# Ledger of designs, part 164: peptides against a protein of PDB entry 6NYY

Target 1, 212 residues: chain A of PDB entry 6NYY
Amino acid sequence: KHFEQAIERVIGGLEKKTQVLQPEEKKTVAYHEAGHAVAGWYLEHADPLLKVSIIPRGKGLGYAQYLPKEQYLYTKEQLLDRMCMTLGGRVSEEIFFGRITTGAQDDLRKVTQSAYAQIVQFGMNEKVGQISFDLPRQGDMVLEKPYSEATARLIDDEVRILINDAYKRTVALLTEKKADVEKVALLLLEKEVLDKNDMVELLGPRPFAEKS
Target 2, 212 residues: chain A of PDB entry 6NYY as posed
Amino acid sequence: KHFEQAIERVIGGLEKKTQVLQPEEKKTVAYHQAGHAVAGWYLEHADPLLKVSIIPRGKGLGYAQYLPKEQYLYTKEQLLDRMCMTLGGRVSEEIFFGRITTGAQDDLRKVTQSAYAQIVQFGMNEKVGQISFDLPRQGDMVLEKPYSEATARLIDDEVRILINDAYKRTVALLTEKKADVEKVALLLLEKEVLDKNDMVELLGPRPFAEKS

## One batch from the design tools (peptide; made by RFdiffusion4, then SolubleMPNN)

Design b2_p26_4_s2 (from b2_p26_4, 15 letters changed)
Fold by OpenDDE base, seed 5:
Structure b2_p26_4_s2 (fold): chain B 212 residues (1-212), chain A 26 residues (1-26)
Amino acid sequence: as target 1 above (212 residues)
Amino acid sequence: SLAEWQELVASFLETEPWEPTAASYI
């Protein structure tokens, strides 16, 4: 209990119990979080869902908690599934509401950062090549890129391709699992917080063995 | 739509290609 609350505070911040979401906003958050949760449930290399909540915390209107893998090295396939999970909220909003929210923009930033890291830091793109450059951190004055403008354009193109591929994969998945997204969203609207057991009851066992 | 998403991605890459984003929560 105390340990879970500590992790939840790190992931979501302090609960804003006084922040009353309007019904339509709460509905949007529920479907957004359900998109993340269901994508994570049905993606092999995503971390297992522990908890999902639509109770506003800190800067977030909802959150999902996952069991972290004790892993230092990630494959391209693992990173792709993580990107798809991150896109799950945006894709759910598109499927159910046909709109883009600011929450989806934050997820896009994460996906974009991951795509750049794969291409320019991890050398995971054949067109760009087996190169590794440090990405600028927050507060670093980026004076010059460590590569030519031609390489910069190539990187941007390959980032777009990678993000679009992840997006299409997520759309296909959540369209197939649309009924499951709706079930999770509706249950979130009722309970506000779901755990792994709620997800198992609702969707059945996760189709992937938990790597112990 | 996918087209709208692609435009959003393009706009983001043009405006903030290297800006570190604040930690957002899933």
Scores: peptide ipSAE 0.034, ipTM 0.604, DockQ to the pose 0.123
Fold by OpenDDE base, seed 2:
Structure b2_p26_4_s2 (fold): chain B 212 residues (1-212), chain A 26 residues (1-26)
Amino acid sequence: as target 1 above (212 residues)
Amino acid sequence: SLAEWQELVASFLETEPWEPTAASYI
């Protein structure tokens, strides 16, 4: 218990127990987090879910905690599934509410960064080719791009394609699993926090064996 | 909608990439 709470504080920050979500906001967060949770559950290369919460913490209104794999090398397929899982919250909101909220902004940034990294750092795009350069860090001044304006446009186009593909994949998945997303969201509204066992009870065992 | 998403994504792509913080999925 104390150790888990310490990890949760490191990941999510301090619980903002004083921050009372309005019922409609709480509902939005529940479906958002359910989207992440369900996407992660049914994507082979996603990290296994440990915990999902709609209790507000320092950095957000909810969170999903995953067990990181002891993996340092990622395939294109693994990165795609990670992008889809990251999009799960936003896609859930679209499926259930037909709207975009600011709650997904950080997820969109992560997805965007991942897409750029795949194309310009890892050389994972056939059209752009085997290029690799360091992406600017947060706060770094980008003085000069190490590629032509034509290449820059190509990169931007291919990034958009990759993100759109991940989005469509996530929409297809969560549409298929819409009932599961709703079950998770409703249970979150009741319990506020779910663990892996709650997910197994609700959805059945995760269809992918956890690589021990 | 997908169109709204594409527009939103396009707006993000107009900004310089940054390293995301290792945060939980919110």
Scores: peptide ipSAE 0.038, ipTM 0.574, DockQ to the pose 0.174
Fold by OpenDDE base, seed 4:
Order: C-alpha cells, then sequence, then structure tokens
Structure b2_p26_4_s2 (fold): chain B 212 residues (1-212), chain A 26 residues (1-26)
C-alpha cells in the first residue's frame, strides 16, 4: 500500500478530484490506458502491470502502473517492449478512433528519447556502431556535437527506423488483441481503476512468468 | 495512419533533443 502510493505519486502525482473529464474525453483516456495495459500484458519483456487508472492525476488524465524493477541494466529486447508499451495508448486511439490526441505527445517523447539512448548512448545499433556519447540534458546549450553531421543524420535515420519498428509491432499486437483492448477500456469506464486481478479475470493469466 | 505517424515522428526528431525518460506509462 504505502509503496504503491509512492509509485503513484511519482508516475501521476496527486489525484485531481476536481478535474472532471467529459464523457468523450473519459472514453478516449480509457482506450488509451487500455492500449498501454494490453500491450504490457502480452509483451514478454514488459514490466508486470499493477494498476490502470483513468482518474486524472497531476499532469496525466490516466496512467498504467507497473511493478518497478530494481533493474539498471536493460537488454535491447526489454527496451523494445517498453517502447511498444509506451506506444500502446497512441496505437489504441488510432485503432478505435482513427485520430491522434495530445495525450500521445508525452509517449512519443519518451519513445524518441529511448530510441536515441539505445543508438547513441548504449551502442545498440550495428550501423552507428558501439559508440557512446553523453546527450545534453534538457536546457543545456549544445555548443558542438561530438560526432560529424553525417553521423548525426545516420543516427536520426536509425532512430526513425527503431521507432517505426516499435510502432508496427505495437499495431500488429493491439490489432490482434483488439477485443481485449475494448474489454479493458469498457471495464475502466465502469470501475475507473483496475488492478492485476481485474486484468487476470478479464484476459486470463499473463502468458509470461512473473519475474519477481 | 502509419504514414501520419512517420511524419509526426520525423517532425519530432527535428524539433526535440533526446532526453532519457523514466518508465512512466500514461
Amino acid sequence: as target 1 above (212 residues)
Amino acid sequence: SLAEWQELVASFLETEPWEPTAASYI
């Protein structure tokens, strides 16, 4: 309980009980969060889902909470599945509504940041090579890039490829699991908050062993 | 669509410098 509440504060901040969503907004959020939840459920290297909520908090209109792994080392496969989970909300909105909302901007930023880190910081791209550059922090003036403009273009191209691959993977998954996304979204609209047990009742047991 | 998403990604890469993001799923 106390630990879960601490994680909720980190992810979403305090509940904004005063923020009333319109029914159509609430529906959009429910399908968005259902997309994250279902993507995470069916991705092997995704973190275990703990909670999904469409109750507005701090900066977000909803959230999916996962068991934080005390993991500082990630494989390429783990990072890809995390990218797919992050894209799950946007992909769900596309599948069900045929539109993009502003709610997906933060997810796109996260995915883009992850892709650059994999290629530039972690050396996880064969074309770019096993290079590691320190990326500037937000607000730091980048005076000079530590690599050539040709390398910069190559990095940008490989980032786009990686993001597109993650997007295509997520589209394929959530299209296959479209009925499950809808079940989760509808139950979210009813309960506003789902836990792992609700997900097991709705979708069956997660097909991957829980890594404790 | 995929094409619209690719265009969005391209526009984002041109405007935003990369920052490592914490694992929060909204």
Scores: peptide ipSAE 0.043, ipTM 0.612, DockQ to the pose 0.145; fails the geometry check
Fold by OpenDDE base, seed 1:
Structure b2_p26_4_s2 (fold): chain B 212 residues (1-212), chain A 26 residues (1-26)
Amino acid sequence: as target 1 above (212 residues)
Amino acid sequence: SLAEWQELVASFLETEPWEPTAASYI
């Protein structure tokens, strides 16, 4: 309990009891978080869901908390599934509301960063090659890129492809599981917070063995 | 829409990301 609360504070920040979401905003957040939760539930290489909440915390209007794995090495498949989970909120909003909210911008930033890291740092793209370049850190005046402008354009193109692939995968998944997303969203609107047991009761056991 | 998504993705590619991807999903 205390450890979960500590993790929740780190992930979500302090509960801002003062942020009263309007009913429509709360609905949007519920479907957004349900998208994350359901995507994580049905993706093999996703981290196990611990908690999903629509209680505003810090800068977030909701969150899905996953059990962090003490792993330092990620496969391309794991990174793709994490990208899909991150896109789950945005895709849920698209499926249910036909619109994008600003709430998904941070998710897209994370997805974009992950895609760049995969292509530029981890050498996970065949076209760019198994080359690793350090991405500029915040505040580093990158005067010269360690690669040509042609390579830069190729990287950007491959990043777009990777993000689009993750997006399409997420759309396919959440479209298939649309009813499950709705069930989770509706239950979130009622309970505001769901745990793993709530998800099991609602969706059945997670199809993939939890890698402890 | 897909078009709006593509435009949004393109806008994020104009700036190189420098922050580590957090394992937290909001």
Scores: peptide ipSAE 0.017, ipTM 0.561, DockQ to the pose 0.145; fails the geometry check

Design b2_p26_4_s3 (from b2_p26_4, 18 letters changed)
Fold by OpenDDE base, seed 1:
Structure b2_p26_4_s3 (fold): chain B 212 residues (1-212), chain A 26 residues (1-26)
Amino acid sequence: as target 1 above (212 residues)
Amino acid sequence: SLEEWQKLVSQFLEVDPLEPVASRRI
C-alpha cells in the first residue's frame, strides 16, 4: 500500500482529492481507462497491466499503469501494439459514446511521436525508406530539415497512415471486446481502482504469457 | 535508479482534458 502509493505519486502526482468530476465526466474517464486496460490485455506486445484508476491525479483524470519491460529493441509489431494500447481510450470513447473528448490529447501526442520516430528515426517505413535523423528536441531551433519538402509531405502522409492503421486495429479489437470494456468500466465506476487481479477475475487470465 | 524508474513509469497513460492539443509539427 505505502509503496504503491509512493509509486503512484511519482507517476501521476498527488491525488487531487479536490478535483471532483461530474458523474458524466467520471463515466467518460472510466470507459476511456477501460479502453486502455482492455487493449493492453489483449495485445501481445503491450506491457502487462499493473493498475487502472479513475481517481484524478496531477493533470490526469485517470490512468492505466503498466509494468515496462526491460527492452532496448522494439519491433514494428511491438510498437504497433503499444500504439493501439495508447489509442484504446479514444477508441473506447468513440465506441460507447459516439464522440471524442480532449482526454486523449496526451495519448495522441504519444502516438504521433511514436509514429514519427518509427518513420524518421528507425527507418521502419518502406515507402520513406531506411532513413534516420534526429527529431528536434523541445526548444531546439527548427534547424533546416535534412530532406526536401516533398519528403516532409511523404513522412507526414505515412505517419497518418500508420496512426490510422493503429486506430483501425484498436477499433476492431475493442469492438470485439466491447463487453469486456463495459465490464471494466462499470467495475471502475464502482471501485475507482483496479489491479491485475481484478482484471483476471473479470476477463480471465491474460492470453499472453508474461515474459518473466 | 529513481530516474530509470521514472522513465519506465513515463509510460503512464494519462487522461488530461485540460491541455491544449499542441500539434507539434515536426
Scores: peptide ipSAE 0.029, ipTM 0.550, DockQ to the pose 0.043; fails the geometry check
Fold by OpenDDE base, seed 4:
Structure b2_p26_4_s3 (fold): chain B 212 residues (1-212), chain A 26 residues (1-26)
Amino acid sequence: as target 1 above (212 residues)
Amino acid sequence: SLEEWQKLVSQFLEVDPLEPVASRRI
């Protein structure tokens, strides 16, 4: 209990007990977080889910907490599954509500950052090739690009392709697992917080061996 | 300290799996 609360404070920030979400907003958050949780459950290279919550904390309206693998090297396939898991919230909102909200802003930022990193830092794109350069940090004035404007356009195009591929993969997955997303969302609305055991009870064992 | 513990736990807890691989402090 105290340890979990401390973890929650570190990860999510302080519980915003003062933020009462309207029922429809709470429902949107529940389906958003259920999308992350279910995507992570059925993606082989996603990190194991530890906890999912729709209690507002810090800047987040909800969160899914995962146990990172002790992994330093990531394959392109692993990064794709992580992108899909991160898109799970947005995709769930689209599938269930036919609309998108601002709730996925941070997810989209992270997906975008990952896509650029794969292409321009890790050399994981065949068209762009084996290049590596540092991405500008927030607030850095990039005075000169180490590549041509033609290369810049190519990078931007390949980033969009990669994100769209991840998005389509996530749509396919969560459409197939739509009933599971709904089960998780409904239970979130009841309990506000789910753990791994709740997910096992709802969905069965995760279909991938957990590396301890 | 609580701060050290927070820092340690933040290394093992990914709320968002797409943190740049470079920021994973092992």
Scores: peptide ipSAE 0.037, ipTM 0.521, DockQ to the pose 0.054; fails the geometry check
Fold by OpenDDE base, seed 3:
Structure b2_p26_4_s3 (fold): chain B 212 residues (1-212), chain A 26 residues (1-26)
Amino acid sequence: as target 1 above (212 residues)
Amino acid sequence: SLEEWQKLVSQFLEVDPLEPVASRRI
């Protein structure tokens, strides 16, 4: 408890108890974070959930914290499950509210970055092929693309396909687990913070063995 | 390009500094 709180302060910043969310906004945050938590719970290659919170910290209104696996190599399947977990918030909002909010901007950025990295750094796309080049950094001068405009269009199309596939997979998962997302969201609205034990009590044991 | 896709994603997302932060790794 005390050690976890110390880590949270270092990583997440100070709790913004002064940030008063409207009840509808707080509900949106709860369902958003529940979407991440439930997606991570039922995706084999997702990192284990440690904590989920709807208490605002730093620039965020809520968060889900995970214990990363100590691994240096990632498979395409592992990266896909991570993308799905990252999309869980947006997908939950869509399923429960039929609307999208700005709250998923950072999630979409991360998913976009991951998709591009898979295609242009890791060579994980069959159509683009086994290519690897550095992604343009924000503010880097327009370095001549080491590929044709036709290849650029192909990359952009394959990125969209990959993200859409991850989105559809997440929609399917959270639709199947819709009742679990709601349970987590409602409990978040009550407790504001849930840990792994709360999730086990609510959803049962995570269906994947935690690699110790 | 990554920047072009970020523009497409940003068309759906108004910059909200109060967005939920998810999937933080400890």
Scores: peptide ipSAE 0.070, ipTM 0.569, DockQ to the pose 0.142; fails the geometry check
Fold by OpenDDE base, seed 2:
Structure b2_p26_4_s3 (fold): chain B 212 residues (1-212), chain A 26 residues (1-26)
Amino acid sequence: as target 1 above (212 residues)
Amino acid sequence: SLEEWQKLVSQFLEVDPLEPVASRRI
């Protein structure tokens, strides 16, 4: 308990117990977080869910906490599943509400960064090829791109393709698991916080063995 | 670097905040 709370404070900040979400906002958050949780549950290479919460913390209205594996090397498949999990919130909102909110901004940023990294740092795109260059850090002067404008356009196109593929995969998954997303969302609305055990009770054991 | 990669990946997965919670790199 104390250790988990400490981690949650480090990751999510202090609970803003004073921030009362409107019922519709709380519902949106619940389905958003349920999307992440369920995507992570049914994606092999997603990190195992530890906790999902719709209690606002810091700037976040909700969060899903995962146990990252001490892994230094990631495959393209692993990165894709991670992208899908990250898109789970947005996709859930689309499936259940037919709308997208600003809530997924950070998720989209993360997915975008991952996609660019895969293409331009890890050489994981066949069209772009075996290239690796440092992405400009936030605040770095836009130095001249070490590649042509044609290459830049290609990169941008392939990034969009990768993100769209991840998005479509996530849509397919969460559409298949729509009932599970709803179960999680409804339980979140009731309990505000779910742990792994709640998820097991609700969805059954995660189909992928946690590599200890 | 491997460390930068770990940091990048850890930022993606540990906490998915609806709002940009400064994902503190644990």
Scores: peptide ipSAE 0.032, ipTM 0.581, DockQ to the pose 0.081; fails the geometry check

Design b2_p26_4_s4 (from b2_p26_4, 15 letters changed)
Fold by OpenDDE base, seed 4:
Structure b2_p26_4_s4 (fold): chain B 212 residues (1-212), chain A 26 residues (1-26)
Amino acid sequence: as target 1 above (212 residues)
Amino acid sequence: SLEKFRELVSSFLEVRPDEPFGVRRI
């Protein structure tokens, strides 16, 4: 309760009840959010879904809330599932509409950042090796690269491979679960907001035990 | 190039990949 309320306050930019989405945009958002929700539902290491909404809030056209795990250490497999969940919206748009929108911009940014961090901070790539460099933050003065140009090219290639692997995994999952994505999207269009119980009623219990 | 690296840096979010995805917005 208190944590949900805190998240709702952080998310709770005022319901911009003023942003009326066109029906086609609302449909796109519903399928986008359904893609995330279904991917997160069927990926073991994704955070459990608490709430998903297609009501515009702040700068977002839709949002989802998850129950964060009290976890400080992540495996490569866990990070991959999180990447796949993050790609779920874009993949859903591709599967259902055969087109991509700008709605996935922040998702793609997060996935890209995660991929770079796995390779250059966490040493999770065998080709790049056991390297760890601090990733500069926005506004940091970068004077020089901490690695060679050859290493930079290798990093870029391995990042692309990792993202593509996550993308393919997400495509396979949401193609298998296409009917579930459709069900969630249609129910979102009806209710505008779904919770965990709505998802259980629609899809059955999440196939992974929630660590209490 | 260093310029490409700087561009990449500017595109990074302050979101840590090892942080829980508690909230997502599209």
Scores: peptide ipSAE 0.196, ipTM 0.686, DockQ to the pose 0.746
Fold by OpenDDE base, seed 1:
Structure b2_p26_4_s4 (fold): chain B 212 residues (1-212), chain A 26 residues (1-26)
Amino acid sequence: as target 1 above (212 residues)
Amino acid sequence: SLEKFRELVSSFLEVRPDEPFGVRRI
């Protein structure tokens, strides 16, 4: 309990018990988080879900905690599944509400960063090829790009393609699992916090063997 | 361990504006 709370405080910030979400906002958050949770549940290379919460913390309205694998090397497929899980919130909002909110801003940022990294750092795109450039860090002076403007356009196009592919994959998954997303969302609205056991009770065991 | 903590922090999917994906560099 104390350790989990300490981790939650470090990761989530202080519980701002003062942020009372309106019921409709809370509903949106529940379905958003349910989207992440369900996507992560059914994607092989997603990290196992430990906890999902719709209790506002710091700047976050909801969050999910995962048990990361001690993994230093990622395949393209693994990165795709991680992107899909990250898009799960946005996709859930679209499926259930037919509208998108600002709640996915950080998810989109992360997905965008991952896509660029795959293409320009890891050389994982066939059209761009075996290139590796350092992405400018926050605060680095925009030095001259080590590639042409034509290459820049190609990179941007391939990033969009990759993100769109991840998005479509996530839409397909969460559409198939729509009832599961609903179950998780409804239970989140009731309990505000779900753990792995709640998810197992709702969805059955995660279909991928936890690599011990 | 501090490593497990770092790992947990890196795997946290929060709607947080300020945290990047922790891509571990080899």
Scores: peptide ipSAE 0.034, ipTM 0.571, DockQ to the pose 0.045; fails the geometry check
Fold by OpenDDE base, seed 5:
Structure b2_p26_4_s4 (fold): chain B 212 residues (1-212), chain A 26 residues (1-26)
Amino acid sequence: as target 1 above (212 residues)
Amino acid sequence: SLEKFRELVSSFLEVRPDEPFGVRRI
């Protein structure tokens, strides 16, 4: 309890018990979080969910905790599933509300970064090829691009293709699991916090064995 | 422009692809 609360404070910040979300915002957050939770539940290479909360903490309107594996090497398939899980919130909002919110800003940033890294750092794109260049760190003077403007355009196009493919995959998944997303969202609105056991009760056991 | 690319790239460097998705903030 105290250790979990300490981790929650470090990760989530202080519970802003004083931030009362408007009912509509709370509903949006619940469905957004449910989208992430359900996507992660049914994606093999997503990290197992430990806890999900729609109680505002620090700068976030909600948060989820996962049991990450100390993994240093990622496959293209693993990175795709992680991208899909990260898109789950945005996709859920689109499916249930027919509108998008600013809630996915950080998710889109992460997805975009992952896509660029896959293409320009990890050489995971066939059209761009087996290239790896260090993306200039914040504050590094980018003197010259290590590639032509034509290559820059190709990179940008392939990044968009990769993100769109991840998005479409997430739409297909959450459309198939729409009833599960709704169950999770409704229970989040009731309990505000769900754990792994709540998810198992709602969805059944996660179809992927926890790789010990 | 090279500047827009620099801005784009700089924004991407904050999230390490190796950062465990251990905690997500919405």
Scores: peptide ipSAE 0.230, ipTM 0.703, DockQ to the pose 0.678; fails the geometry check
Fold by OpenDDE base, seed 3:
Structure b2_p26_4_s4 (fold): chain B 212 residues (1-212), chain A 26 residues (1-26)
Amino acid sequence: as target 1 above (212 residues)
Amino acid sequence: SLEKFRELVSSFLEVRPDEPFGVRRI
């Protein structure tokens, strides 16, 4: 208890009990977080959920904690599952509300960054090819780009394709698991905080063995 | 554009595939 609270303060910041969300906003956050939680539960290569909260902390309206695996090498499939989990909030909002909010801005940024990294840093795209650009360090004067305008257009197109593929995969998953997303969202609205045990009670054991 | 490349570079430096999605905030 005390150790968990200390970790939460370091990670989440101070609970802003002063930020009163309107009931409709709180509902949106609950379904958004439920989308992430359920996507992460049913995606093999997503990090396992430890805790999810819709209590506003710092600048965030909600947060989740995960148990990362010590992993230095990622496959394309693993990166795709991580992208899908990251899109889970936006997809949940679309499925349940038919509207898009600003809540997914940071998620979309992360997904965009991951997609570009896969294509231009890791060479994971067949059309762009086996390329890895040395990225200028932060603060380096970039005088010229290391690729043509045609390559730039190709990269942009393939990034959009990769993000759209991740989005479609997430839509398919959360549509199949729509009832599970709703269960998690409703319980979040009741308890405000869920742990792994709450998720196991709602959804059953995570279908992927935790590698010890 | 060169500007778009600079933005892209900045975004890559922030993506550590090894950084655990240990905490997500929305």
Scores: peptide ipSAE 0.206, ipTM 0.732, DockQ to the pose 0.553; fails the geometry check

